# Designs tried in a protein design run: peptides against a protein of PDB entry 2YKT. Part 5

Target 1, 231 residues: chain A of PDB entry 2YKT
Amino acid sequence: SRSEEMHRLTENVYKTIMEQFNPSLRNFIAMGKNYEKALAGVTYAAKGYFDALVKMGELASESQGSKELGDVLFQMAEVHRQIQNQLEEMLKSFHNELLTQLEQKVELDSRYLSAALKKYQTEQRSKGDALDKCQAELKKLRKKSQGSKNPQKYSDKELQYIDAISNKQGELENYVSDGYKTALTEERRRFCFLVEKQCAVAKNSAAYHSKGKELLAQKLPLWQQACADPS

## One batch from the design tools (peptide)

Design b1_p9_1_s4 (made by RFdiffusion4, then SolubleMPNN; from b1_p9_1, 4 letters changed)
Fold by OpenDDE base, seed 5:
Structure b1_p9_1_s4 (fold): chain B 231 residues (1-231), chain A 9 residues (1-9)
Amino acid sequence: as target 1 above (231 residues)
Amino acid sequence: SEPQNPWEP
């Protein structure tokens, strides 16, 4: 029936969230944490590299013929420091505004969805059972009427069951339809939240890339000329 | 008590 098909669709939405979306989201969070760790590792390794570059700049500054190149090497290290500071801000946002919030939600969602699905199933079954009972009683009444010498005795009761069946069928269809809309709304809300948080991360990432591009574009021409202009 | 929807704003 239409109501049975809609019921199956409704249950499938809840099952898809519980069995596909939530596990995939947990994996997404785990991959995000791995990415964060890798970027933190890059930041740490880069610090060591540019600290060593500063040491080379110090040696240049102590030389008689390469003093000005010391300043160039210091500037290179400083620009890197500014870029890394912007990266750290992006990573902080990535952790606090995306990963932590998603982790909190996904851990709580299993209990919520189980309860929501159970509530829906209980009420759907209750309405379905009430409909089935009325249909069974009508069938029993019709059988009794067909075997009776006075079928008119049962006519009013037959009409009452027909009306009751029509009303209960309508109620069941409406309930299942509303249940399906609710389930789809729950699914959409989860994806919308993910999109909105990823937009925030994207803005912070854009700021990081813009700052890096700006700083390097400003300084790189100067650094490229440093060896051509002996003091 | 029913669990709260963690995705509600």
Scores: peptide ipSAE 0.415, ipTM 0.920, DockQ to the pose 0.844
Fold by OpenDDE base, seed 2:
Structure b1_p9_1_s4 (fold): chain B 231 residues (1-231), chain A 9 residues (1-9)
Amino acid sequence: as target 1 above (231 residues)
Amino acid sequence: SEPQNPWEP
């Protein structure tokens, strides 16, 4: 029946969220944590590299003929320090605004979805059973009427069951339809949240890239000229 | 009590 098909569709949405979306989201979070760790590793490794560059700058500053190049090397290291600081800020946001929030939600969602699905199933079954009961009673009444010498005795009761069946059928169809819409809304809400949070991450990432571009654009011409104009 | 929807705004 139409209601049975819609019921199956509704259950499938909940099952898809529970069995496909949530596990995939957990994996996404795990991959995000790995990515964060790797980027933090880059930051740490960069610190060592640019600290070594500072040491080269110190040596230049102590030289008789390359003193000004010491300042250039210090500036190079400082710019990269600022870029790395921006990366750390981005990573902090990535962790706190995306990963942590998703982790909290996905952890709670199993309990919520199980309860929501169970509630829907219970009410759907209740309405279905009530409909089936009325249909069965009508069938019994009709059999009684066919065997009776006075079928008119049962006419009013037959009409009552017909009306009850019609109403219960309508209620069941509406309930299942609303259930399906609700389930689809739940699914969409989860994807929308992910998209919105990923947009926030993208904005923070853009800030990191912009800062790097700006700092390097400002200084790179100066650094490129440093060797052409010896002191 | 019913669990709260963790994805509600």
Scores: peptide ipSAE 0.419, ipTM 0.921, DockQ to the pose 0.850
Fold by OpenDDE base, seed 3:
Structure b1_p9_1_s4 (fold): chain B 231 residues (1-231), chain A 9 residues (1-9)
Amino acid sequence: as target 1 above (231 residues)
Amino acid sequence: SEPQNPWEP
């Protein structure tokens, strides 16, 4: 029936969220944590490299013929520091605005979805059973009327059951339809949240890339000329 | 008590 098919579709939406979406989201969070760790590792390794560059700048500053190149090397290290600060801000946002929030939500969602599905199933079954009971009573009444010498005695009661069945059928169809819309809304809300949080991550990532590009574009021409201008 | 929807705004 139309109601049975809609019921199957509703249950399948909840099943898909529980068995496909939530496990995939847990994996996404795990991959995000790995990415964060790798970026932190890059930051640490870069600090060692640019600290060594500063040491080369100190040696240049102590030389008689290369003092100005010391300042260039220090500027290179300073630009790195500024880029690193921007990366740290991006990582904080990535952790606090995306990973932590998703982890909290996915951990609580199994209990919520199980309760929501159970509530829907209980009410759907209750309405279905009430409909089946009315249909069975109408069938019994018709058999009794067919075997009776006075079938007109049952006509009013037959009409009452027909009306009750029609009303209960409509109520069941509406309930299942609303249940399906609710389930689809729950699925969409999860994807929308993911998209919105990824937009925030993208904005912070863009800020990191733009700041790095601007700083390097400003200084690189000066650094390239430093060796051509002997003191 | 019914569990709260973790995805509600």
Scores: peptide ipSAE 0.416, ipTM 0.919, DockQ to the pose 0.846
Fold by OpenDDE base, seed 1:
Structure b1_p9_1_s4 (fold): chain B 231 residues (1-231), chain A 9 residues (1-9)
Amino acid sequence: as target 1 above (231 residues)
Amino acid sequence: SEPQNPWEP
């Protein structure tokens, strides 16, 4: 029946969230944590490299013929520090605005979805059983009427059951339809949340890249000329 | 009590 098909579709949405989306999201979070850890490692290694560059700048500043190149090397290290600060902000956003929030939600969602699905199934079954009962009673009544010498005695009850069946059928169809819409809304809400949080991370990432590009574009021409004009 | 929807804003 139409209601049975829509019921199966509704259950499949909940099953897809529980069995496909949530496990995939947990994996996404895990991969995100791994990525964050790797970026932290890169950041630490970069700090060591640019600290060593500062040391080279110190040596240049102590030299008799390369003092001005010391300032250039210090500027290079300072630009790196500023770029690093932007990266740290991006990483904080990545952790706090995406990973932490997703983790909190996905860990709670199994209990919620199980309860929501169970509630839906219980009510759907209740309405279905009530409909089946009315249909069965109508069938019994019709059999009794066919065997009776006075079939008209049962006419009013037959009409009552017909009306009840019609109403219960409509109610069941509406309930299942609403259930399906609700389930789809739940699924969409999860994807929308992911998209929105990923957008926030993307904005911070864009700021990091923009700042780095601007700083390097400003200074690089000066650094490239530093060796052409010996003092 | 029913579990709260964790995805509600």
Scores: peptide ipSAE 0.413, ipTM 0.918, DockQ to the pose 0.842

Design b1_p9_2 (made by RFdiffusion4)
Fold by OpenDDE base, seed 2:
Structure b1_p9_2 (fold): chain B 231 residues (1-231), chain A 9 residues (1-9)
Amino acid sequence: as target 1 above (231 residues)
Amino acid sequence: SAPADPYAP
């Protein structure tokens, strides 16, 4: 029946969220943590590299013929320090605004969805059972009427059951339809949240990239000319 | 009581 099909669709949405979306989201979070760790590793490794660059700058500054190149090397290191600082800020956002929040939600969602599905199933079953009961009673009544010498005795009651069945059928269909819409909304809300949080991360990432580009664009021409001007 | 909606605003 239409209601049965819609019911199956509704349950399948909840099952998809619980069995596909949430596990995938957990994996996404895990991959995000790995990504974060790798980027943090980059930051740490960069520190060592640019600290070593500073040392080279110090040596240049102590030389007779390359003093000005010392300043260049210091500037190079400083710019990259600024870039790495921006990366660290981005990582904080990535962790706190995306990963942590998703993790909190996914941990809570199993209980929520289970309860929501159970509530729907309980009410759907209740309405279905009530409908079945009315149908069964009508069938019994009709059998009695057929065996009776006075079938008109049951006519009013038959009409009442017919009306009740019609109303209950309509109610069940509406309930299941609404349930399906609700389930789809639940699914959409989860994807929307992910998108929104990813947008926030993207904004912070853009800021990181922009700052780096800006700083390098400003200084790189100067650095490129440094060796053309002998002391 | 029903569990709280984790995706509530």
Scores: peptide ipSAE 0.460, ipTM 0.922, DockQ to the pose 0.818
Fold by OpenDDE base, seed 1:
Structure b1_p9_2 (fold): chain B 231 residues (1-231), chain A 9 residues (1-9)
Amino acid sequence: as target 1 above (231 residues)
Amino acid sequence: SAPADPYAP
């Protein structure tokens, strides 16, 4: 029946969230944490490299013939520092605005979804059972009426059951339909949350890349000329 | 009581 099929679809939505979406989201969070750790590692390693570059700049500044190149090397290191600051801000956002919030939600979601599904199932079954009972009673009544010498005695009650069955059928269909819409909304909210949080991360990522591009574009011509114009 | 909706605003 239509209601049975829609009921199956409704349950499948909840099951898909619980068995596919949430496990995948947990994996996504785990991969994100790994990515964050790797980027933090890159930042640390880069610091060592550019600190060493600063040391080379110090030596140039102490030289008699290469002092101006010391300033160039310092500027290179400083630009890197500024780029790294932007990266750190991006990572902070990545952690706080995406990973932490997703982790909190996914941890709580199993209990919520289980309860939501159970509530739906309980009410759906209750309505279904009530309908079945009315149908069974009508069938019994009709059998009794058919065997009776006075069938008219049961006519009013038969009409009452017919009306009750019609109403209960409609209520069941509406309930299952609403349940399906609710389930789809639950699924959509989860994807929307992910998209929204990823957008926040994307903004910070864009700022990081833009800052790096701008700083390097500004300074690179100057650095390229440094050796051509000895002091 | 029913668990809270983790995606509630």
Scores: peptide ipSAE 0.459, ipTM 0.921, DockQ to the pose 0.827
Fold by OpenDDE base, seed 3:
Structure b1_p9_2 (fold): chain B 231 residues (1-231), chain A 9 residues (1-9)
Amino acid sequence: as target 1 above (231 residues)
Amino acid sequence: SAPADPYAP
């Protein structure tokens, strides 16, 4: 029946969220934490490299013939420091605004969805059982009428059961339809939240890349000329 | 009590 098909679809939406979306989201969070750790490692390693570059700049500054190149090396290290600081800020946002929030939601969602599905199933079954009962009573009444010497005695009751069945069928169909819409809304809310949080990450990433591009674009021409100038 | 909606606005 139409109601049975829509009931199956409704349950499948909840199952998809619980069995596909939420496990995938947990994996996404885990991969995010791994990515964060790797980037933190890059930042730490970069600090050591550019500290060593500063040391080379100090040596140039102490030389008789390469003093100006010392300043260039210091500027290179400083620009990189600023880029790394921007990366660290992005990582803090990535952790606090994306990973932590997703983790909190995914941990609570299993209980919520289980309760929501159970509530839907209980009410759907209750309405279905009530319909089946009315149909059974009508069938019983019709059998009694066929065996009676006065079938007209049962006509009013038969009409009442027919009306009750029609009403209960309509109520069941409406309930299942609303249930399906609700389930789809639940799914959409989860994807929308993920998209919104990823938009925030994208904005932060854009800021990081923009800052790096601007700093390097400003300084790189100067650095490229440093060796061409005859001291 | 019903579990709280994690995605409540």
Scores: peptide ipSAE 0.459, ipTM 0.921, DockQ to the pose 0.833
Fold by OpenDDE base, seed 4:
Structure b1_p9_2 (fold): chain B 231 residues (1-231), chain A 9 residues (1-9)
Amino acid sequence: as target 1 above (231 residues)
Amino acid sequence: SAPADPYAP
């Protein structure tokens, strides 16, 4: 029946969220943590590299013929420090605004969805059972009427069951339809939350890249000219 | 009581 088909669709939406979306989201969070760790590793490795660059700048500053190049090397290291600070801010935001929030939600969502599905199933079954009971009683009544010498005795009761069946069928259809819409909304708001949080990540990433681009664009011409001045 | 909605505003 239409009601049964829509019921199956509703259950499948909940099952898809519970069995596909949430496990995939947990994996996404795990991959995010790995990515965060790798970027933190880049930060640490970069510090060592630019600390070594500072050492080269110190040596230049101690020389008689390359003293001004020491300042250039120090500026290169300082620009990197500023870029790295921006990366750290981005990583902090990535952790706090995306990973932590998704982790909290995905852990709580199993209990929520199980309860929501169970509530829906219980009410759907209750309405279905009530409908089946009325249909069965009508069938029994019709059998009694066919065997009776006075079928008219059962006419009013038959009409009552027909009306009850019609009403219960309509209620069941409406309930299942609303249940399906609710389930789709549950699915959509989970994807929307992910999209919104990923937009925040994208904004923070853009800020990091922009800051780096601006700093390097400002200083690079100066650094490129430094060796042309033999003073 | 039913579990709280984790995606509630």
Scores: peptide ipSAE 0.462, ipTM 0.922, DockQ to the pose 0.815

Design b1_p9_2_s1 (made by RFdiffusion4, then SolubleMPNN; from b1_p9_2, 5 letters changed)
Fold by OpenDDE base, seed 3:
Structure b1_p9_2_s1 (fold): chain B 231 residues (1-231), chain A 9 residues (1-9)
Amino acid sequence: as target 1 above (231 residues)
Amino acid sequence: SEPENPWAE
């Protein structure tokens, strides 16, 4: 029946969220943590490299003929520091605004979805059973009427059952339809949240790249000229 | 008591 098919579709939406979406989201969070760790590792390794560059700048500043190149090397290290600060801000946002929130939600979702599905199934079954009962009673009444010498005695009661069946069928169809819409809304809400949080990550990432580009664009021509213009 | 929807806006 139409209601039975829609019921199956509703259950399949919940099943897809529980068995496909949530496990995939857990994996996404795990991959995000790995990415964060790798970027933190890059930050640490870069600090060592640019600290060593500062040491080279100190040696240049102590030299008789290369003092001005010391300042250039210090500026290179300082630009790195500023870029690194921007990266740290991006990573903080990535952790606090995306990973932590997704982790909290996915851990709570199993209990919520199980309860929601159970509630829907219980009410759907209750309405279905009530409909089946009315249909069975109508069949019994019709059999009794066919065997009776006075079938007109049962005509009013037959009409009442027909009306009851029609009403219960409509209620069941409406309930299942609403259930399906609710399930689809729950699925969409999860994807929308992911998209919105990824937009925030993208904005922070863009700020990091923009800051780096601006700082390097400002200084690089000066650094390139340093050896050609001895003073 | 029913659990709260963790994805509620």
Scores: peptide ipSAE 0.424, ipTM 0.919, DockQ to the pose 0.882
Fold by OpenDDE base, seed 2:
Structure b1_p9_2_s1 (fold): chain B 231 residues (1-231), chain A 9 residues (1-9)
Amino acid sequence: as target 1 above (231 residues)
Amino acid sequence: SEPENPWAE
């Protein structure tokens, strides 16, 4: 029946969220944490490299013929520091605004979804059982009427059951339909949240990239000319 | 009491 099919669809949405979306989201979070750690590792390694570059700058500054190149090397290291600061800000956002929030939500969602599905199933079954009962009673009444010497005696009651069945059928269909819409909305809400938070991360990432581009664009011509202009 | 929807706005 239409209501049975819609019921199956509704249950499948909840099951898909619980069995596919949430586990996949947990994996996504785990992969995100790995990515964060890798970027932190890059940050640490880069610090060592540019600290060593500063040392080279110090040596240049102590030389008689390359003193001005010391300043260039210091500037290179400083630009890196500024770029790195932007990266750290991006990582903080990535952690706090995406990973942490997703982790909290996915952890709580199992209980919520289980309860929501159970509530839906309980009410759906209740309405279905009430309908079935009414249909069964009508069938019994009709059998009794057929065996009676006065079938007209049962006519009013038959009409009452017919009306009740119609109303209960409509109510069940509406309930299941609403349930399906609700389930789809819940699914969409989860994806929308992910998209929105990923957009926030993207904005912060863009800031990091822009800062790097700006700083390097400003300084690179100067650095490229440094060796052509001996002191 | 029913659990709150963790994804509710």
Scores: peptide ipSAE 0.425, ipTM 0.920, DockQ to the pose 0.883
Fold by OpenDDE base, seed 1:
Structure b1_p9_2_s1 (fold): chain B 231 residues (1-231), chain A 9 residues (1-9)
Amino acid sequence: as target 1 above (231 residues)
Amino acid sequence: SEPENPWAE
């Protein structure tokens, strides 16, 4: 029946969220944590490299013939520091605004979805059973009427059961339909949240890249000319 | 009591 098909669809949505979406989201979070860790490692390694560059700049500044090149090397290291600071801000946002929030939600979602599905199933079954009961009673009444010497005695009651069945059928269909819409809304809400938070991450990433591009574009021409200038 | 929807805004 239409209601049975819609019921199966509804259950499948909840099942898909619990068995496919949530595990995949947990994996996504794990991969995000790995990515964050790797970037932190890059940050640390880069610090060592540019600290060493600063040391080379100090040596140039102490020389008699290369003093101005010391300033260039210091500027290179400073630009890197600024870029790195922007990266750290991006990573902080990535962790706090995306990973942490998703982790909290996915951890709580199993209990929520289980309860929601159970509630839906219980009510759906209750309505279905009530409908079946009315149908069975009508069938019994009709059999009794056919064997009676006065069938008209049962006519009003038959009409009442027909009306009740029609009403209960409609209520069941509406309930299952609403249940399906609710389930789809729950699924969409989860994806929308992911998209919105990923957009925030993208904005922060764009800011990082923009800052780096601007700083390097400003200074690189100056650095490229430094060796051509007389000491 | 019913669990709260963690995705509700």
Scores: peptide ipSAE 0.418, ipTM 0.917, DockQ to the pose 0.880
Fold by OpenDDE base, seed 5:
Order: sequence, then C-alpha cells, then structure tokens
Structure b1_p9_2_s1 (fold): chain B 231 residues (1-231), chain A 9 residues (1-9)
Amino acid sequence: as target 1 above (231 residues)
Amino acid sequence: SEPENPWAE
C-alpha cells in the first residue's frame, strides 16, 4: 500500500542517518583532525627552516660585501612568520568552530535518533493496528450479514465501519507522510549545519591566503632586485 | 525524558 511504502521510506531515512551519515561524519571529523595535525606539523617544520634562514641572514649581515642581503633574508623570515600566524588563527577556528561542534553533535545523535524512530514506529503501528481492527470487524460483520435472514439489520453498522476505516486510513496516510517530511528535514538539517560551518572555515582560509598573497606580492619585487644592486 | 535534538538551532 501507499502508506506502507511511505513508512518504509521514512524508516530508511532514519536508518541512513544512523548507519551512513553519522559514521561518515565521524570519519570526516577524524580526517579533519589528521589534517589539522599535518598543518600544525607544517607550521613547526617551517619554523625550523626559516630560523635557519635567519641564521644565514645573520652571516650576510656580518659580511663586508653582502650586508644588505642580510636584511632581505630577515624580511623573508618575517613575512613567513606573519603568514604562519594567520594559519594558526585559521586552525583554531577550524578546531573550535567545526571539529569540536560536529563531534559533540554526532556523539549525542544516536540516542536522539533511536528515540525519534521508536516514537514514530510506535505511533505508526498504533494507527495501523486500529485500522486493521476496523477492517477485520467490517469483514466479520459482512459475513454475519450474508448469513442472516435480515441483512438490512446490519446496514447502518456497516456504513459506520466504512466511514471509520476511511477516516483511519486518511489519518495513517497523513501521519506517515508527515513522518517522512520530518525525517527528511532532520537529514537536511545535518547537511546544512555542515555546509554552514564549512563556509566559516572557508572564510578563515580565505583570510589566510589573502594575507599571504598580499605580503608576498608586496615584498617579492624588492627581494628579486636585491642581488642586482651592488652595495 | 526524551533526548534533545543535538542539531536543533
């Protein structure tokens, strides 16, 4: 029946969230933590590299013929420091605004979804059972009427059951339909949250990239000319 | 009591 099909669809939405979305989200969070760790590692490794570059700048500053190149090397290291500061700010936001919030939600969702599905199933079954009962009673009444010498005696009661069945069928269909819409809304809410949080991450990432581009664009022409200008 | 929806705004 239409109601049975819609019921199966509704249950499948909840099952998809519980068995596909939530595990995938946990994996997404794990991959996010790995990504964060790798970026932190890059920051640390870069610090060592540019600290070593500063040392080369110090040596240049101590030379008789390359003093001005020392300043260039120091500037390169300083620009890197500023870029890394922006990266650190992005990582903080990534951790606090995305990963932590998603982790909290996904850990609580199993209990919520189980309860929501159970509530839906209980009410759906209750309405279905009530409908089945009315249908069974009508069938019994019709059998009794067919065996009776006075079938007209049961006509009013038959009409009452037909009306009751129609009403209960409509109620069941509406309930299952609403249940399906609710389930789809729950699924969409989860994806929307992910999209919104990813937008925030993207804004912070854009700020990082913009700052880096700006600083390098400003300084790179100066650095490129440094060796052409004798001191 | 019923658990709260963790994704509710």
Scores: peptide ipSAE 0.422, ipTM 0.918, DockQ to the pose 0.875

